# Ledger of designs, part 159: peptides against a protein of PDB entry 7AE7

Target 1, 321 residues: chain A of PDB entry 7AE7
Amino acid sequence: KVYKDLREFLEVLEQEGQLIRVKEEVNPEPDIAAAGRAAANLGKNQPAVFFEKIKGYKYSVVTNVHGSWQNHALMLGLDKNTSTKDQFYELNRRWDKFPVPPNVVKREAAPCKENVIDKDINLFEILPLYRINEQDGGFYISKASVVTADPEYPDDFNKLNVGTYRIQVKDRDRVGIQALAMHDIAVQLEKAEAENKPLPIAITIGNNPLVTFMASTPVGYNQNEYEFVGALQDGVPMDIVKSDLYDHLYVPAGSEVVLEGHIIPRVRTVEGPFGEFPGSYSGARLQCEVKIDRITHRTNPIFENLYLGIPWTEIDYLMAL

## One batch from the design tools (peptide; made by RFdiffusion4, then SolubleMPNN)

Design b2_p20_5_s2 (from b2_p20_5, 11 letters changed)
Fold by OpenDDE base, seed 1:
Structure b2_p20_5_s2 (fold): chain B 321 residues (1-321), chain A 20 residues (1-20)
Amino acid sequence: as target 1 above (321 residues)
Amino acid sequence: SLEALIKEQQEKNKKLLEES
C-alpha cells in the first residue's frame, strides 16, 4: 500500500481502528492537547486523533499520526500488527532501493494547488493554531516538511533539502524557524546570508506520512529526501510539484498547506520556549524569521501537528528508526 | 530581557488569535 497524501493515510488509519474522530467542537486550548494525552493513556495502541471542529477556526487538526507502532506499520503499507523487528527489516530492505526519483506532476494535478492566497496573508485563517504545551512561547507548527535548496546550486536536485524544524508563528505572515548548524538548511542559509539574500523556502504541512518520516530522518547533504520516500514506497515514486514562487523548489503534490516565502537575511528574533519533550522545555533563542509570501492549500486543509504525550511522544516513533 | 520578549510574543500571539 502506497499513500498519495495524508488523507489516504488517515482513511486507512480510521479503517484499521487507529484514528479517533472527535466530531464535537473543541477549544483549541486546552482540549486538543488534553485529548492527545487521553489518547496516549490507551496504552501501546495509540491512535491518531482527528478534530473536525475547533472553536474560532474553520479547519481541522490531526495529531499523533505517527504515534504508534501500528501507525508506523500502516505507514509502510504493512499489517498493523507487524512486529517492530519486521518493520525495521522491511524499512532497511526498502532503503536499499534509493534513489527512486519522484514524479513531477503538473500544477493542475496537484491537490496542494486547489486554493491560493497571495495577499492579506493570515496563517490563523488557514491553520487552527494552538499551544501544544501550556508554557510554550507561542503557536508551533511542529510536523512541517520544510523545503530549501542550495542557493549556489539551485538546479542540483540532490541538494534539495526536505527537513523538519521547530517553527513558531510570529505574525499573520511570519514564522520563526530553528535552523541549527547541524541542519542542511543552515548551510544553505549561510550561503544566502553571505550575500545578504533571502533564502527561498516552502513550509509544507499535512503530507504523505513517509514524507514527514523522511523529513525527520537525517540524510546526506547531496541526498534528496523525496528519492528516499520513493524507496520506502518499495520503488513507487512519490508525486511532487513545482512551487509557485520558485522554479527550483518542489513540494509534495498532496500537501494540505504550503507556505511559500523566504528566510529574511541576517534577521534574528526571539523564538520559544517550546516543550519538545514531556517535562522538558527548549529555551527561548534568537532564530531566523520567515516571511510568508504565498499560501497554497487543499480545500478544507487538515493541520497535522505533533502530539507530545506521556510516555512516548510522536517524535520517539519518528526517531526510533 | 528574554523573559520580557517571551511575554510580549505570547501577548502578540493571543492578540493575533483574537483578531483572526
Scores: peptide ipSAE 0.020, ipTM 0.629, DockQ to the pose 0.786
Fold by OpenDDE base, seed 4:
Structure b2_p20_5_s2 (fold): chain B 321 residues (1-321), chain A 20 residues (1-20)
Amino acid sequence: as target 1 above (321 residues)
Amino acid sequence: SLEALIKEQQEKNKKLLEES
């Protein structure tokens, strides 16, 4: 099976008994993290946890979407009981199908374009933000697929980068982003900052699970993650759409939320700490700042966020293959 | 408010940077 969006995947997870739906209103803290930990304690078959109602917010949260081998098998369209070995073999077989170019759809055909916010942007109205860990220095968006391009080669689709980065909410319309030197985004930012120009960015939230997987998977600088998504879909192209602000940035057509904006050149602000692993906090440091200029989102957007539990974190499954 | 909490955390983070 191929998934167009997060919603199709969540439906399959629920059908397969790999999603827990919390229908009661919860507090963003500590209940989301507590429920995630409780779900993690259910053993190796850790389900996704879907919170329908969060106090003080309008929309839902889902966590631990990639948090088990069963979920990973289902992501690949395999039987949930497929062995890790067989999943690995299948992933490698499909990897050899690269490149599978995506389909560019029209704006009117893209679910991520259902709603637009271009004035009085407030991230707290769109995303049910919470601290993932009790000692986090803020609210994090931890499973975003971040789209950037090479500012010297903006029309080179092979240099379009889709990556996962630590993002801290800094204001109603600003986020900090951790762009480390080893990340492709840092190379692109360096080029923009050399000319004191903003780097265009689209932060996409709640995607087709293979987009999230590929955004977390290192690829070559001249390799497009969307073309790998098509490969991992066994040769079925994924659907992308142009961003509203930038003709050269393409986002997944089915994204729940798209934050369009720019990295402010040569500005660094305090970011962190964040509990990247249980009991391990990366320190606070000066990081890049993103101004959000436009939001597009699906009606009743689902905020997909990372679960960081013991013993196996969601990131362990994202990186294990 | 959640926004007030963010500000408080930002102030805390600033102190942590100054101590590092």
Scores: peptide ipSAE 0.135, ipTM 0.749, DockQ to the pose 0.120
Fold by OpenDDE base, seed 3:
Structure b2_p20_5_s2 (fold): chain B 321 residues (1-321), chain A 20 residues (1-20)
Amino acid sequence: as target 1 above (321 residues)
Amino acid sequence: SLEALIKEQQEKNKKLLEES
C-alpha cells in the first residue's frame, strides 16, 4: 500500500488499531504530552494519538505517528506484525530502486494549496502549538520536512534537500532553526550567507510518512529524498508541487501545512532549551532565524508533531531502520 | 498569551546562554 498523504496513513493506523482518537477537548499543556506518555506506556505497540480538539485552537494535533515497529511496518505497506528483520529486508530491497523520480503535479491538484495566507501571518492560527516538554524554551515544530536548495545550483534537483531540523517558534511569523554543520542545509546556508543573501526555505508539516522518514534519514548531498520516497513506495512516484514563492523548491503535494520563507542571512537569535530525549535538554544556543512570508495549507490542517516519551522516543524509531 | 510566553522564554534563554 502507498499513501498519498498523512490522512491516508492515519486512516490505516486507525483501522489497524494503531491510533487512539481523543475526541474530548484537551488543553495544549499538559494534556497532549501527558496523553502521549500514557500511550507509550501501553507497551510495544505504541499507537499514534490524534487530538481532535485543542482548547484555544481551531485545528487538530497528531503525535507518535512513527512511534512503533508496527507503525513502521504499516508505513511500508506491510502487515503490522512484520518482524523488524523482514522490515529491514524489505526496506533495503526497495532502497535499491533509487532513483524513482517524483511526479510534479499542477498547483490546482495539490491539496497543500487549498488555502493561502500571505498577509498578517500568525503561526498560532494555523498550528496548535504547545510545549512538548515542561522545560522547553518555547513551542517546537519537531517533525517538519524542510526543503532547501543549493543557491549556486538552484535548478539541480539532485541537490534539493529535504531534512528534519529542530524548529522553535520565535514570533507570529518567525521560527528558529537548528542547522548543524553536518547537515546539507548548513552547506547551502553557508553559500547564501557568504553573499549576504537569504536562503529560500519551505517548512512542510504533516506529510506522507515516508517523506518524514526520508527527511530524517541521511543521504548524499547530490541525492534527492523524494527519489528515495518513490523507491520506498516500491517504485511508485510520490507527488510534489512547486512552492508558491520559489520556482526551484518543490514540496509534497499532500502536506497539511507549508511555511514558505527565507533564512535571514547572518542573523542568530537565542533558541532552546529543548528536551530532545527524556531527561536530557540541549541548552540555549544562537541559531538561525526564518522569516515566514507565505503559508499554504489544507482545509482543517492536522499538526503532526513529535512525541517524546519513555522508553523510546519517536526519533528512535525514525532513526532505527 | 502564547506570545507573551514566547517572550518570557526568550528572556530566560538569554539568561541561560549567559550562564553557559
Scores: peptide ipSAE 0.026, ipTM 0.621, DockQ to the pose 0.119
Fold by OpenDDE base, seed 5:
Structure b2_p20_5_s2 (fold): chain B 321 residues (1-321), chain A 20 residues (1-20)
Amino acid sequence: as target 1 above (321 residues)
Amino acid sequence: SLEALIKEQQEKNKKLLEES
């Protein structure tokens, strides 16, 4: 089984008994985190949790999408009871199919382009933002697949980077992003900042689960994560579409929300703290800031966000294989 | 201080949420 988008995956999770749907209105804090913890206590087969109604917001949230070995097996299109060993074997077998180039679809064929916001941008109108942990320095977008390119080689598709980074909401149209020196985005940002130029960026939310998986998996600087997604789909190409603002940035065609903008050169603002693990906070520091210039989104966009609860956390499953 | 900046951002986020 191959998934075009998050929605197809959520349908399969629900059919397989690996998704809990919360139909009652919840408070964004603390109910989302509390319900996630409660779901984690249901046993080893931790389901995704889909919140249909969030007080003060129009749209839904889903958490813990990758939060179990069963969900991980289903992501690979395997039986949900496939052993971790067999999942690892299959992952490695498919990895050798790299590269599998993506399909570039037309704008009109991309669900992420259904709606456009290019003025009066307010992230709170599109995303049901909440503090994941009580002591967080703000609202976080924690499962975004962030697309950037090498500003020296913008047309080199092999240098297109899709990564997962800690993103704090700073304003209606601004986010802080943690671009550590070990990340490929930091190399690209350094090149842009050397020329005092903005770095183009697309922050994509609610993707095909293999996109999210590959965005959290380190690859070579000259390797494209989308070509690995095709490999992990057992040779089936994924669908990408050109961003609206930048000819050289491509986003998943099925993304729920795409935040297009730029990293402001040589600007650093406070970011954090963030509770990356239960009882552990990564300290606050000065980090780069992104200006959001355009949003595209699916109708009734689903905000996929990270579950951070009792171990194993969703991060552990994303990084375990 | 960094603590003051964190607090300011948290207050700003609260205000942003209330205005949304």
Scores: peptide ipSAE 0.026, ipTM 0.675, DockQ to the pose 0.772

Design b2_p20_5_s4 (from b2_p20_5, 13 letters changed)
Fold by OpenDDE base, seed 5:
Structure b2_p20_5_s4 (fold): chain B 321 residues (1-321), chain A 20 residues (1-20)
Amino acid sequence: as target 1 above (321 residues)
Amino acid sequence: SLKKLIEEQLKKNKAIKEAS
């Protein structure tokens, strides 16, 4: 089984009993985190948690999408009861299929392009933002696949980076991004900042689960994460679409929300703290700031966000491979 | 202080949310 988008995966999770649908209106805080913790208490078979109604917001949230070995098996299109060993074996087998180039679809064929916001941008209207942890210094987008390119080689598709970074909401149209020196985005940002130029960025939310997985998996600077997604789809290409603002940025065609903008050169603002791990907060630091210039989104977009509850957390499953 | 900046940011985020 291959998934085109998050929605197809959520459907399978629900069919397989690996998704809990919360139909009652919840408070963003503390109910989302509390429900996530409750789901985590189910042990090894932790389901995704889909919140249909969130007080003060129009749209839904899903958490813990990658939060179990069952969900991970299903992500690979395997039986949910596939052993961890066999999942690893299959992942390694598929990894050898790299590269599998993605299909570039037309704009009109991309669900992420259903709606456009290019003025009066307000992230709070599109994303049901909440504090993931009680002591977080703000609202975080913790499970985005962030697309950037090498500003020196913008047309080199192999240098297109799709990564997962900690993103704090700073304003209606601004986010802080943690670009660590070890990340490919930091290399690209350094090049842009050397010339005092903005770095184009697309922050994609609610993707094909293999995109999210690969965005969380370190690869070589000259390796495209989308080509690994195709490999992990056992040779089936994923669908990507050109960003609206930038010819050299491609986003997953099925993304629920795409935040297009730029990293402001040589600007650093306070970001954090964030509870990256249970009982551990990463301190506040000066981090990069992104201006959001355009949003595209699916109708009734689902905000996929990371569950950070009791170990094993969703991040543990994303990084365990 | 970093604490003050965090508090200000949280206050700002709350205000943005309430105004949205």
Scores: peptide ipSAE 0.006, ipTM 0.335, DockQ to the pose 0.836
Fold by OpenDDE base, seed 2:
Structure b2_p20_5_s4 (fold): chain B 321 residues (1-321), chain A 20 residues (1-20)
Amino acid sequence: as target 1 above (321 residues)
Amino acid sequence: SLKKLIEEQLKKNKAIKEAS
């Protein structure tokens, strides 16, 4: 089975008993994190947790989408009881199908374009933000697939980067992003900053689970993550759509929320602390700042966010394959 | 508690899986 978006995957997770739906209103803190920890304590068969109602917010949250081997099997369209060994075998078999070019769909066919916010941008109105860890210095978007291009070769689709980065919400229309030197985004940003130019960016939230998986998987600078998604879909192309602000940036057609903007050149602001691992906090550091210029989103967007709990973090499963 | 609600839902899900 191939999934067009997060919603199709969540439906399968629910059918397979790999999703818990919380229908009662919850407090953003501490209930979301507490529920994630409770789900993690269920052993190896950790479900996703879907919160329908969050006090003070309009929209829903889902966590722990990739939080088990059963969820990974289902992501690959396999039986949920497929062994880890057989999942690795299937991943390797499909990996050899690279490249599988994506389909570029029309704007009218892309669910991520159902709604537009281009003025009075307020991230708190579109995302039910909460502290993931009690000691976090702010609200984080921890499971976004971030799209950037090479500013020297913006039309080279092979250099289009889709990556996962630590993103702190700084203001209504500002986020901090951790662009480490080991990431392709840092190379692209360096080129833009050399010319004192903004780097175009699209921060996509709530994607096809294979997009999120590939955004968390290191690939070559001249390899497109979307072409790997098609390979991992056993040769079925994924659907992408052109961003609204930039002709050279493409986003997943099914994204729940797309934050379009730019990294401000040569500006660094305080970001952190963040609890990346249990008992370990990355201190406050100077990081890049993104201005959000436009938001597109699905009707009733689902905020997919990373579960960071003891004993297993969702990131451990994303990196284990 | 939310924890109890989750545990109850998990028991229900397990019962559904065992009945299928």
Scores: peptide ipSAE 0.020, ipTM 0.553, DockQ to the pose 0.018
Fold by OpenDDE base, seed 4:
Structure b2_p20_5_s4 (fold): chain B 321 residues (1-321), chain A 20 residues (1-20)
Amino acid sequence: as target 1 above (321 residues)
Amino acid sequence: SLKKLIEEQLKKNKAIKEAS
């Protein structure tokens, strides 16, 4: 099975008994994190946790979407009981199908374009933000697929990067982003900053699970993650759409939320701390700052966020494949 | 507690799966 978006995947997870739906109103803190910990303690078959109602927020949260080998099997469209070995075999087999170019759909055909916010941007109105870890220095968007391009080669689709980066909410319309030197985004940012230019960015939230997987998987600088998504879909192209602000940036057509903006050149602001691992906080550092200029989102957008807290967290599964 | 709610929902999901 191929998934067009997060919603189709969540439906399958629910059908397969790999999703828990919390219908009662919860407090964003500590309840979301507590539920994630409870889900992690359920053993090897860790379900996603879907929170329908969050106090003080309009929209829903889902966590632990990639939080088990069963969920990974389902992501690949396999039986949930597919062994880890067979999952790896199938992953490798499909990887060899690269490249599978994505379909570029029209704006009107892209669910991520259902709603637009281009003024009075407030991330708190769109995303049910919470502290993932008790000691976090703020609210994090930890499972976004971030789209950037090479500013010297903006039309080179092979240099279009889709990556996962630590993102702290800094203000209603600003986020900090951790762009490490080892990341393709850092190369692109360096080029932009050399010219004192903004780097165009699209931060996409709530994607096809293979997009999220590939955004967390290192690939070559001249390899497009979307073409790997098509390969991992066993040769079925994924759907992408042009960003609203930038002709050279393409986002997943099915994204729940797309934050379009720019990295402010040569600006660094305090970001962190963040609990990347249980009991281990990366200290506060000076990191890049993104101005959000436009939001597009699906009606009733689902905020997909990472669960962290105990060994064999969602991040461990994302890195293990 | 949210923990209890999750545990209860897991029991329900298991029961549904066992009944199917």
Scores: peptide ipSAE 0.022, ipTM 0.561, DockQ to the pose 0.019
Fold by OpenDDE base, seed 3:
Formats: structure tokens, sequence, C-alpha cells
Structure b2_p20_5_s4 (fold): chain B 321 residues (1-321), chain A 20 residues (1-20)
């Protein structure tokens, strides 16, 4: 089984008993985090949790999508009871199929382009934002696949980076991003900042689960994560579409939300703290700031966000394979 | 101080959320 988008994966999770649907209206705090913790306490078969209605917001949230070995098996299109050993074997077998180039689809064929916001941008209107942890210094987008390119080689598709970074909402149209020196985005940002230029960025939310997986998986600077997604789909190319603002940035065609903008050169603002692990907070730091210039989104977009509560968390599963 | 900046950001986030 190959998934075109998050929605197809959520359907399979629900069919396999690996998704809990919460139909009752919840408070964004503390109910989302509390329900995530409750799901984590169910033991080894931790389901995704889908919140249909959130008080004060128009759209839905899903958490814990990658929160179990069963969900990882299903992500690979395997039986949910596939052993971790067999999952690893299959992952490695498929990894050797790299590269599998993506399909570039037309704008009109991309679900992420169904709606456009290019003025009066307010992230709170499109994303049901909440504090993941009680002591977080703000609202975080913790499961985005962030697309950037090498500013010296913008047309080199092999240098296109899709990564996962800690993102704090700073304003209606601004986010802080943690770009550490070991990340490919930091190399690209350094090049842009050397010339005092903005770094183009697309922050994609609610993706094909293998995109999210690859965005959390370190690859070489000259390797494209989308070509690995195709490999992990057992040779089936994924669909990508050109960003609206930038000819050199491509986003997953099925993304629920795409935030297009730029990292402001040489600007640093306070970001954090964030509870990356249970009982552990990464301290507040001066981090990069992104201006959001355009949003594209699917109709009734689903905000996929990371569950952080009790180990094993989604981040543990995303980093374990 | 970093603490003050965090508190200001939390206040800002609350105001934005309540106005949305």
Amino acid sequence: as target 1 above (321 residues)
Amino acid sequence: SLKKLIEEQLKKNKAIKEAS
C-alpha cells in the first residue's frame, strides 16, 4: 500500500484500529495533550488520536500518527503486526532503490493548492494551535517537513532539503525555527546570511507519512528526501508540486498546509522553552525568524502535530529506524 | 532577561489567540 497523503494513511490507521477519533468538542488545552498521554498509556499499540472539533478553531488536529511500531508497519504498507526486524529488513531493501525521482504535478492537480491566503495572514485561523507541554514558551509546529534549497545551487534538485525542525509560532505571520549547525538548513542559511539575503522556505504540514519519516531521517547534503520517499514506496514516485512563491522549491502535492515565506537574514529572536522529551525542556535561545508570505492549504486542513508525553514518543519512533 | 522575553511572548500568543 502506498499513500498519496495524510488522509489516506489516517483512513488505513482507522481501519486497522490504530486511530482513535474524538468527535466531541475539546479544549485545545489541556485536552489534546491529555488525550495523547491517555493514548500512550494504552501500551505498545499506541493509536493516532484525531480531534474533529477544537473549541475556538475551525479545523481538526491529529497526533501520534507515527506513535507505534504498528503505525510504522502500516506506513510501509505492511501488516500492522510485522515484527520490528522485518520492518527494518524491508526498509533497508527499499532504501537500496534510491533514487526514485518524484513526479512533478501541475498546480491544478495538487490538493495543497485548493485554497490560498496571500493577505492578512493569521496562522491561528488555519492551524488549531495549542501548547504541547504545559510549560512550553508558546505554540509549536513540531511535525512539519521544511523545504529549503542551496542558494548557490537553487536548481540542483539533489541539494533540495526536506527536514524537520522545531518551529515556534511568534506572530500571526511569523515563526521561529531552530536551525542547528548539524542540519542542512543551517548550511544553506549561512550562505544566504553571508550575502544578507533571505532564505526561501516552505513549511509543509500534514504530509504523506513517509515524507514526515524522511524529513526526520538524516541523509546526505546532495541527496533528496523525496527520492528516498519513492524508494520507501517500493519504487512508486511521490507527487510534488512547485511552490507558489519560488520556482526552485517543491512541496508534497498532498500537504494539508503549506506555509511559504523566508528566513529573515541575520535576525534572531527568543524561542522556547520546549519540552522535547518528557520532563526535559530545551531552554530558550535566540533562533531564526521566518516571515510567512503565503499559505496554501487543502479544504478543511488537518493539523498534524507531534505527540510528546510518555516514552516512546513519536520522535523516538521516527529516529529509531 | 530571557525570562522576560518568554513572558512577553506568552502574553502575545494569548492575545493573538483570543483575538482570532
Scores: peptide ipSAE 0.014, ipTM 0.480, DockQ to the pose 0.743

